# Designs tried in a protein design run: peptides against a protein of PDB entry 3S8F. Part 2

Target 1, 157 residues: chain A of PDB entry 3S8F
Amino acid sequence: VLTLFVAVPSLMTAFTVAASLEFAGRLRGGRGLFGWIRALPWDNPAFVAPVLGLLGFIPGGAGGIVNASFTLDYVVHNTAWVPGHFHLQVASLVTLTAMGSLYWLLPNLTGKPISDAQRRLGLAVVWLWFLGMMIMAVGLHWAGLLNVPRRAYIAQV
Target 2, 166 residues: chain B of PDB entry 3S8F
Amino acid sequence: DEHKAHKAILAYEKGWLAFSLAMLFVFIALIAYTLATHTAGVIPAGKLERVDPTTVRQEGPWADPAQAVVQTGPNQYTVYVLAFAFGYQPNPIEVPQGAEIVFKITSPDVIHGFHVEGTNINVEVLPGEVSTVRYTFKRPGEYRIICNQYCGLGHQNMFGTIVVKE

## One batch from the design tools (peptide; aimed at target 1 G63 H141 L145, target 2 N120)

Design b1_p8_3_s2 (made by RFdiffusion4, then SolubleMPNN; its pose is not in this set)
Fold by OpenDDE base, seed 4:
Structure b1_p8_3_s2 (fold): chain B 157 residues (1-157), chain C 166 residues (1-166), chain A 8 residues (1-8)
Amino acid sequence: as target 1 above (157 residues)
Amino acid sequence: as target 2 above (166 residues)
Amino acid sequence: KDLVLAAF
């Protein structure tokens, strides 16, 4: 029960970030229920990368609740489900945030803006990474539910 | 402008917070539903039992693989299994079909896994602790035991076999 | 309630 309480501040933080994004989108001219999303700077890899990381983090967070549940963890523990969770939490959110941070940090440190070619390449890299991580994560979670063990090169399924 | 922005932020935060709480309840409800509808696959674990990993090989029920399978009643057996670097003992583990098997699993060295293919048996094995798993094999045949917890250089080759006899 | 408590 105490472990589940960790979900409360995490959700509060997540939705505070979402609120900030909504506010930013509306300041940029977005209107309506979803128009603010369209108004966000999707042409900037420094923005897109961490946002995609957050999107991957959502199902990962839901999985975290499962993993923290005593009875449900029995089903998924030490199966491919767990690596699936990790790849959403670390290889998606943390990695994409790091990528995005570089796209912000390097121009600021050097005083030189990124070229249009670099920007386009960055967007491609970030989206491809996200896509790959989602495919892998879905596969790992699915395999885990089929009782494929983690840390093993062989399985019945 | 600042006042307007502040009010807008507050409204959005309140809305998202409410949504957050709603989602929390949804997750709890889903967990409850899962438990209510999918209880058949839960293997009861025993109470925490401790053992000295430094002596478990020399004395006690794990010391002799030939005596590891103990009949405790009609169609009831207790199997004392050691998971070690890098294998299991006894190996193979021979049990009758349809018998209720209580596995008592521990380790003399490091943490191992005990994952039995074709079953829902999947537990970690900690030195100093005894993992208890109850299972009934309905189908005869060979079931492979896989270590799913990294335990050293030979981890990937650490396998055992359960032979279920008719 | 008991099921929820048992889950955590």
Scores: peptide ipSAE 0.022, ipTM 0.801, DockQ to the pose 0.077
OpenDDE base, seeds 1, 2, 3, 5: peptide ipSAE 0.020, 0.015, 0.017, 0.006; ipTM 0.817, 0.775, 0.807, 0.779

Design b1_p8_3_s4 (made by RFdiffusion4, then SolubleMPNN; its pose is not in this set)
Fold by OpenDDE base, seed 4:
Structure b1_p8_3_s4 (fold): chain B 157 residues (1-157), chain C 166 residues (1-166), chain A 8 residues (1-8)
Amino acid sequence: as target 1 above (157 residues)
Amino acid sequence: as target 2 above (166 residues)
Amino acid sequence: VEAVLLAY
């Protein structure tokens, strides 16, 4: 399973990003083991969206290791588990990153800052999206473990 | 300030890298544990077998649904199943309870799925390849076969039935 | 890893 070796650079990248976040948080006055997290700009949807995407990507990445495992994939392959994995990897990380990117890009392109109302709305959208994706992903993974097939509208369970 | 920042970044990167490696080993350990403790119910698959999808309907063991179920020994059967757009043959598949069944599944057209409800039988069926699944039905009754690989407009209605007789 | 996985 050569595919499992992809986990190494992926984890390295993920934790490098985490290191960057820690550094940024500490530069913003965060102290202690977890204080740097609180110091990050959680009031900015351009920041929150990608970070939530990353958080969703963590269990998705773990699932990727499972899916890439020869024997474990036999259990989960073509079950609802797989769509659960996809929604974490694409519909969470990629989509939230795209949302966050717009909150950064549009103000820069137009030269106009986002209004406070737009900022608050953006935060609401991003958090609600994340919540919905987590609920759906947990459900899909759980259903998959119960042998619910993917690409089927009917199942025993 | 730049020097201080550089040292701080380096320290954080080293720490997180170490954590990353530790987590990698944890995942490997969890996989190993899962395999060691959850080995029951694994369906053995045969070696890769090839077949010509263009002739599989005309000649060979898949050609006649009436001869698809072959007794190979005491309480041992081989069932030659075709998954096609949009169904399975034979349909129903009739097998005895408690018999060891070897399913030989292939497709004459496109990729299909072979998911048997109530069992852990779940394989993809590729044209040109023969999927081999070994299973013993312990309970009599009807088991629905579901296609879990998109195969066209009729995919959602593609079902089969395995009838396990007492 | 492959060897371990294939052993099962």
Scores: peptide ipSAE 0.012, ipTM 0.799, DockQ to the pose 0.068
OpenDDE base, seeds 1, 2, 3, 5: peptide ipSAE 0.012, 0.012, 0.011, 0.006; ipTM 0.817, 0.780, 0.809, 0.788; seeds 1, 3 fail the geometry check

Design b1_p8_4 (made by RFdiffusion4)
Pose (drawn by RFdiffusion4):
Structure b1_p8_4 (pose): chain A 157 residues (1-157), chain B 166 residues (1-166), chain P 8 residues (1-8)
Amino acid sequence: as target 1 above (157 residues)
Amino acid sequence: as target 2 above (166 residues)
Amino acid sequence: LLWVVLAI
C-alpha cells in the first residue's frame, strides 16, 4: 500500500511536467492536440534526452506498480520482467537525463563549446540509446512473463 | 493568459490526481481480494522456522529424499524440498493432483529460488530458514522448477521437476 | 494474476 503511495509523486510529476512541456510548445506556436509536441526543440539533445527518458518511464512506472502489488509480484519476481522494468527507469530515464547534461552542463563547467557536429552526434546517441532500451524492455518484459529467470547465462542452456 | 493557463493547469491537475488516487485504490482493493482467496497460499508463511543448514542432509525431514512427501491431512501433503547447489531433492517431487501441497523448502548452502513454472509458486529459499508455501495443482503432468536467484556458476542449469499424478 | 499483470 505504501509503495502504491510512493507512486503518487511520479504520477503528479507526469502532469506537472507534461503541462510544462505543453505550455512551451504553445509558446513556440504549436496548436492542435499534437502541434505542441512538434513545436518543441527536437534539435537540442539536452531537451530530447530527458523527454525520451520520460516517455519510457510510462511503461517503466506501470511495471513498477505491478511489482508493488504483492501477490502480482509472484508472477514476475526474479524473472526478466524486473530488468525490463528497471532499464526503463534508471538505464533509460536517469541515464538519458545525465547524457543530455553533457550538452548544457559540460560547457558550463569547462568552457568547452559543443559544435554543431557534436550536437547532431548527441542526438543520434540519445535516440539510439532510448530506442535500444525500449526494444530490450519489450524482450525482457515478455521473456519474464514466460518465466525466464533474471541473472542467468541462459545462452549456455 | 499565463494567469489563465496556470489556473486551468492546476484545476485539471487536481482532477488527474483524484483519478490517479481512485485508480490506485481500486488496485489496493483488488489485491485485498486475492489475499482472501486460495491463490494467496503461495505467499510464504510469515512465522520464523529456523533450521541448521550444516546438518539438514544428515538429520531431519530433508535427510532422506525418498521420504520427503508426507500426508498431513485427508487432502493434504507436506513436501520437504532441498534446493542446493545445483539441484533439488527429491527429483522428481511426486504429488497427487487436486491435493493441497505444503512445500517446506530449505537450502544447505546459498540462497536459491523456487519458481514452479506455470504456477504462482515463486519463493526464495534461504539457508537456515524454511520457506513454506501452499498450492493445489489442478492439472496433472510435469512442472519444471527454475532456480531464479543467482546461486553461483551452476545457476543457469539448476532445475528440478514436479510430477503431478492423475 | 498473469492476465492482470499483462493488462497493466

Design b1_p8_4_s1 (made by RFdiffusion4, then SolubleMPNN; from b1_p8_4, 5 letters changed)
Fold by OpenDDE base, seed 3:
Structure b1_p8_4_s1 (fold): chain B 157 residues (1-157), chain C 166 residues (1-166), chain A 8 residues (1-8)
Amino acid sequence: as target 1 above (157 residues)
Amino acid sequence: as target 2 above (166 residues)
Amino acid sequence: LKEIVEAL
């Protein structure tokens, strides 16, 4: 129980971010339980990227609880499960947040707004990145459950 | 009005916080359920056993690979295994089918992995500590041992074999 | 690629 209490601050932080998104969506005219999601600026790669990162972080966070569980960690430790976990945490949340930040930062640093073509390309990049990461992460977690070791070039399965 | 906005934000935060707590309980429940229903084959942590890594190759039960497999009962064996850069000793490890095998694994040099394919045996091997794993091989054949902890330039080629005899 | 370079 004490070990799992470490998840409380993390969840509080994550859902505070979610609350901020809901507030923003409602300010943009979104209504109802889910209408605020549609009202968010999904046409801006600087917004979409970190949000996709957050979505990837959800299963990653659940995996974190598994990894922190003594008995369950015995099953997944040093298997492909572990790389699957941190690719959700680092290569999804952190990386996509960095990408999103870049889409905001570069135009501001250069003083040049991004063109519509650049915006569309940016959206394509972050969505494709997210899709690829999700496929890879699912594969790694699945392989891990099949006892595929990490840090090995071969496996039984 | 900033005050009104702040109050609205607080309301949303409270809602999401409640959801957060609910999800926490769901996760705890799922873990509890998993532990209650899927405990078969789980090897609990044992007592810490220490060994001197500088002398483990010279004296004691790990020193002679020919004496690494010790029968401790009618259908029970203890196998003293060294994981080193870059291999395992003894290699192959020969054990009978259906016997209870207690692996006592340690390292004379750096941290290694001991991952046996086709089994749930997967432990890190630390110099100065003895890892104890209990397993019964139900099927005869060859089981590959893989090092799944980076241990140096030859890590990728560090393999062993367990041969289970009928 | 050209579009990316132009954004830099």
Scores: peptide ipSAE 0.010, ipTM 0.804, DockQ to the pose 0.015
OpenDDE base, seeds 1, 2, 4, 5: peptide ipSAE 0.006, 0.007, 0.005, 0.007; ipTM 0.812, 0.777, 0.792, 0.780

Design b1_p8_4_s2 (made by RFdiffusion4, then SolubleMPNN; from b1_p8_4, 6 letters changed)
Fold by OpenDDE base, seed 3:
Structure b1_p8_4_s2 (fold): chain B 157 residues (1-157), chain C 166 residues (1-166), chain A 8 residues (1-8)
Amino acid sequence: as target 1 above (157 residues)
Amino acid sequence: as target 2 above (166 residues)
Amino acid sequence: LKDIVESL
């Protein structure tokens, strides 16, 4: 029980971010339980990237609880499950947040707004990145449950 | 009005916080359910057993690979295994089918992995500590041991074999 | 070093 209490501050932080998104969406005219989501600026890669990162972080966080559980960790430790977990945490949340930050930072640093073509390309990049990461993460977690070891070039399955 | 906005934000935060707590309980419940229904084959942590890694190759039960397999009962064996850079000793490990095997695994050098394909045996091997794993092989054949912890330049080729005899 | 070579 004490170990799992570590999840409480993390969840509080994560859902505070979610609350901020809801507030922003409602300020943009979104209404209802889900209408605020549609009102968010999905045409801006600087916004889409970190949000996709957050989405990837949800299953990653759940995996974190599994990994922190003594008995369950015995099943997944040093299997492909572990790389699957941190690719959700690092290669999704952290990386996509960095990408999103870059899409905001560069135009501001240069004083030049991004073109429409650049914007569309940026959206394509972050969505494709997210899709690829999700496919890989699911594959790694699945392989891990099948007892495929990490740090090995071969496996039984 | 900043005050009104702050109050609105607080309301949303409270809602999401409640959701957060609910999800926490769901996760705890799922873990509890998993532990309650899927405990078969789980090897609990044993007592810490220590050994001197500098002398483990020279004296004691790990010193002679020919004496690594010790019968401790009618259908029970203890196998003293060394994981080292870069291999396992003894290799192959020969054990009978259906017998309860207690693996006592340690390392004379660095941290290694001991992952046996086709089984749930998967432990890290630390110098100075003895890892104890209990397993019964129900099927005869060869089981590959894989090092799943990076241990140096030859890590990728560090394999062993367990041969289960009828 | 010998163990490394043998592992190759």
Scores: peptide ipSAE 0.005, ipTM 0.803, DockQ to the pose 0.018
OpenDDE base, seeds 1, 2, 4, 5: peptide ipSAE 0.005, 0.000, 0.005, 0.000; ipTM 0.812, 0.778, 0.792, 0.778

Design b1_p8_4_s3 (made by RFdiffusion4, then SolubleMPNN; from b1_p8_4, 5 letters changed)
Fold by OpenDDE base, seed 1:
Structure b1_p8_4_s3 (fold): chain B 157 residues (1-157), chain C 166 residues (1-166), chain A 8 residues (1-8)
Amino acid sequence: as target 1 above (157 residues)
Amino acid sequence: as target 2 above (166 residues)
Amino acid sequence: LREIVEAL
């Protein structure tokens, strides 16, 4: 029962961030239940990158709960499922957040704003990264459920 | 304006916190449901058994691969398996179809994996501990054992075979 | 039920 208690602060943090996004969207003129999402600055890679990371973190977090379950861990442990989880948590959330931070940090440190071309390229990079990560993560989780082992170059399924 | 904004923020936070709690219960419910419907598919871990990894090769049930398969009853066997750098002993492991097999797996050196393809047998093997897995092979043939825990330079080549005889 | 609770 207490094993999953760690999920409480994690979820609280996640949804507090979501609340912050909603507030920001509404400040930018978004209205209604979902209109605030469209009002967010989707033209800024410094914003898009960490948000996409958060989106990847959602299924990753759910997977974390599964991995933390004693019984369910027997199913997924040391299978491709685990790398799938890690890639969502680290290669998606952490990496995209780092990318987004860089898009903010470099212009700030140099005093030079990014060009429109750089902005568009940045958007392409983070979206393509996210797409690739989602494809890979889904594949790894699926393979894991099919009992494909991790740390092995060969598998029989 | 400040008071209004503050109230709005609190309302949003409360809403999202409520959603958070709801999702927590959903996840718990899903786990509970999965366990309730798939309990028969889970092989419970045996009692913690300890061995001395420094002597396991010289004495005891793991010392002689020719004596590794022990019949313990009608259609029941215990197989004492060593996972080592870089292979398994005995290799192949020969067991009859339809028999209840209890694998007792340990390591004399480092942590290894014991993943049997085509089965739900998948355990980590720790030096000084004995992993116990019970399984019944319903189909004859060869089942490959794969090390799924990094154990050194030869990890990628560490394979074994279980031969299930009719 | 106990097994489920213990697994959580």
Scores: peptide ipSAE 0.011, ipTM 0.815, DockQ to the pose 0.071
OpenDDE base, seeds 2, 3, 4, 5: peptide ipSAE 0.005, 0.006, 0.006, 0.006; ipTM 0.781, 0.805, 0.800, 0.785

Design b1_p8_4_s4 (made by RFdiffusion4, then SolubleMPNN; from b1_p8_4, 5 letters changed)
Fold by OpenDDE base, seed 5:
Structure b1_p8_4_s4 (fold): chain B 157 residues (1-157), chain C 166 residues (1-166), chain A 8 residues (1-8)
Amino acid sequence: as target 1 above (157 residues)
Amino acid sequence: as target 2 above (166 residues)
Amino acid sequence: LRDIVEAL
């Protein structure tokens, strides 16, 4: 019950953020149904990081609803599915948001903009992190559905 | 200019709300699909049964491993299992193939897991509560019991065995 | 990969 109560405002927030991104993209010259996405500042790791976090949060949020379901929880509870869910929520959204925040905060605090090399390196780090996290998350969820137990070093499958 | 921006924001919000509703149906469909394909043989939750974890080892049906397997019918058994730090009793658990087995599992100490490989049996075991699981083993052989809830220093080595006899 | 190469 609590999870579902939290899910509703979270979904509303997510779509509001999406609306803000669309508005920003259109202000930057993006047109059409999807053109605004391309117009967003994908060259800035401070932007890319939290956005990738949000993307990872989508399947994680769906997983939260699954975990809160009585019948579905029976299937996934204490399997590798659960760590998969956690890594999407914490290691994707929270961690990437923190990374993105640093790319904004540190230059602002020091009064010095990041170099082009630092910017490119930052983009590489963020994208690699996201890719690795998605691979791991998919693997964990898949393993969980195959009844691989959580908190065990062995599995029959 | 602010008015124009406000209207634009509202329009985009409405669009995304419409999209959200569409996605809601997609999510419902995915949940339904998952239920249909992965929840075969769901064990229903039974009535909550309570026991005193401080005395469960000394008295009652869990006290003697030699008497843990009780035949309750021609093809029905009840098995009283203790999950403890760090193992299971009885061990091994011996049951006939094709018989309906009712596992009644509790703990005298801390929370443990009871996950039987090759089956859909996967429950947490709480001190003071009795977990009831009903299962019929169709194939003879050995089934490993794994603790999938961290329970202390010996958690990683906490295993049991169910032997299904022909 | 492009971002990695450019950063090096």
Scores: peptide ipSAE 0.022, ipTM 0.784, DockQ to the pose 0.020
OpenDDE base, seeds 1, 2, 3, 4: peptide ipSAE 0.011, 0.011, 0.021, 0.006; ipTM 0.815, 0.777, 0.807, 0.790

Design b1_p8_5 (made by RFdiffusion4)
Pose (drawn by RFdiffusion4):
Structure b1_p8_5 (pose): chain A 157 residues (1-157), chain B 166 residues (1-166), chain P 8 residues (1-8)
Amino acid sequence: as target 1 above (157 residues)
Amino acid sequence: as target 2 above (166 residues)
Amino acid sequence: VAAVLAFY
């Protein structure tokens, strides 16, 4: 029960952050129900990386609520589902957010500029990392529901 | 406009939060339902039951695997199961279908998992402790036990079998 | 499993 309550701050974060992004999209001219998304600064890796991380957090958090549901945990406990869940949370959102900081924080700390080429390369890196985490989340959640255990060298069997 | 957008955002946020809370409460009620049904039998016994891992293969209910299945009620069997590096005894565990099975599971060495494929049986096995879970097999046949807690280099090949007789 | 998916 208390774990289901720990989920409320992230459910609140989902709205406060989503509304903040929508407000920014509207300031930048976006209209429609989706125009506000397209109008956001998708050429900036510091923007893109946390946003993509937040997108993967939706299934990441859904899996966490499942794991927190006591008897439901007996379906997924110590299976590949669990790494599927935590790659979405820490290996995607936390890691992508830190990667995006290379693009505003590093210059601030070192005075070293980020070139146009380095910016584009950062875009590719955060997209490939995000997409790779999403594909693997699918493989691990599914294999987990099929009772494949975590922490195993299953290629040797 | 900022004032307006702000007001509207807070108003709808309050709505979302109430909905999100109502949804979490429904899940809590649904979990409470499972705890009142036979499906909750796989929840391990909360009572501490200590044993000694260094003598469990020499004395006590785990010393003779052939004697591991004991009828404890008219439709009940207790099964003493040893999960060790890297296997389970007895092998196979043989039980009748439709009977309630109380698995008492310990380990002489390291922590092992006990995950019965196709069931909700999924319990950690700790040396020095006895893990007790209950389940009734409704379908006869062979069930594979998977070790789902890393117990060393033999972990990926650590399996066992439950045969549910007709 | 169906319950997990429903919750999910």

Design b1_p8_5_s1 (made by RFdiffusion4, then SolubleMPNN; from b1_p8_5, 3 letters changed)
Fold by OpenDDE base, seed 5:
Structure b1_p8_5_s1 (fold): chain B 157 residues (1-157), chain C 166 residues (1-166), chain A 8 residues (1-8)
Amino acid sequence: as target 1 above (157 residues)
Amino acid sequence: as target 2 above (166 residues)
Amino acid sequence: VDLVLAVY
């Protein structure tokens, strides 16, 4: 019950953030149903990192509801599914948000903007992290559905 | 200008709320699909049974591993299993093929896992509680029991065996 | 306590 109670405010927050992003994109000249997405600053790792984190958080949040469901929890509990869920919630959203925060914070603290090379490297790091996390998360969820246990060094499959 | 901005924000919020509603139905559909395809043979939780973990080794049905397997009917058995640091008793657990087996599992010390490979048996074992799992082994052979809940220094080596006889 | 935690 607690998980579901937390899920409602979280969803509201997510949609509010999405609305803010759309507004920002439209202010930057984006038009149409999806044009605002392209207008967002995808060249800034301080922006890209948290957004990718949010994207990973969506399936993770859905997984949280699954984990809180009695019948579905029986299937996935203490399997590789659970680490998959954790990595989407923590290693994607929290970690990428932290990375993005650093790309914003350090230039502001030092008073020196990041170089173009540093910006490109930052984008590469963020995207590689996200892609790696998605591959791992999909693999873990899949393994969990195949009844691979967590906290074990062996598996029958 | 401020009024226009306010209206624009409201429009975007309404759009995303509509999208959220649509996604809600998608999630419900996905949950329904998952239930239909992955929950066949789910063993429902029985009545919560309590036991004193401090005395379970000395008295009661778990006290003697030699008497742990009890025939309760022509093709029905109850097996009283202890999960402890770091193993299971009895070990091996010997049961006949095709019989309905009711596992009564508890712990005298800490929380353990009871995961039987090749089956859908996967439960946590809590001290003071009895986990009840009903299963029928259709294939003879050896089934490994794995502890999938960290329980201490010997967790990684905590295994048991179920031997299903023809 | 167990029951309360299970409900939440």
Scores: peptide ipSAE 0.012, ipTM 0.771, DockQ to the pose 0.037
OpenDDE base, seeds 1, 2, 3, 4: peptide ipSAE 0.011, 0.016, 0.011, 0.006; ipTM 0.808, 0.769, 0.798, 0.793; seed 2 fails the geometry check

Design b1_p8_5_s2 (made by RFdiffusion4, then SolubleMPNN; from b1_p8_5, 4 letters changed)
Fold by OpenDDE base, seed 5:
Structure b1_p8_5_s2 (fold): chain B 157 residues (1-157), chain C 166 residues (1-166), chain A 8 residues (1-8)
Amino acid sequence: as target 1 above (157 residues)
Amino acid sequence: as target 2 above (166 residues)
Amino acid sequence: RELVLAVY
């Protein structure tokens, strides 16, 4: 019930953010259907982190709807599927958003800009985190579909 | 200037909102399609049945593990299973191959899981409620029962066995 | 035995 209750507002919020990104990209000189994406500041970890979080959140959101379905939940409930969903929602979106926020917040609070080396390191951290989370999440979802139970160290498969 | 920017962002917002709504319907349609075409593995839920967890060990069909397996028909059995900290009763559960088995599962203490490997049996067991699962074992052998709901210090070691006899 | 922890 809770998932379904927040599903529509969450989608609206997500795509509103996307709209803002498109607008920003176009203001930065991006043109065409996809040119605005390239125009976004992909060199800034404060930007990249939450955007990657949003990308990971897409399958997680879809999975949330699956989990909220009584009939489909019979298949995935208390399997590795559920942790997979959690890691997309929390460890991807929330965590990456937090990381991105810190990359913006700390320089502004301290008045000290990040160095180029710190910027590059930040980008590496964010991308590696995202990649790792995607691998983990896909694996967990797959395992869940194979009926691997959660909260158990043993499984038939 | 601000007005122009506001108008522009509203235009994009409207477009993305439309896309959002479209995607919502796509997801609903996909779920509906999945339910329509892939229902073979779904175990129907039974009617809600209540039991007193404080007395379930002393009286009723769960009280005696020796009487837990009840033949209800020529090829039908009801098995009254307790999931408790930290195991299952009876253990092992012995049932015949090819018979329809109705598991009536409850807990005298905390919430447990009842996950039978090699099957699609996977239910939570709540104190005060009876979980009903119907299944027919087509292959003889041993099936492991796993608790997949955290229930305390011994959770990781909480296993049971179903023995399906020819 | 009376403690239950479940997350969904």
Scores: peptide ipSAE 0.016, ipTM 0.781, DockQ to the pose 0.031
OpenDDE base, seeds 1, 2, 3, 4: peptide ipSAE 0.006, 0.007, 0.006, 0.006; ipTM 0.812, 0.776, 0.804, 0.799; seeds 1, 2 fail the geometry check

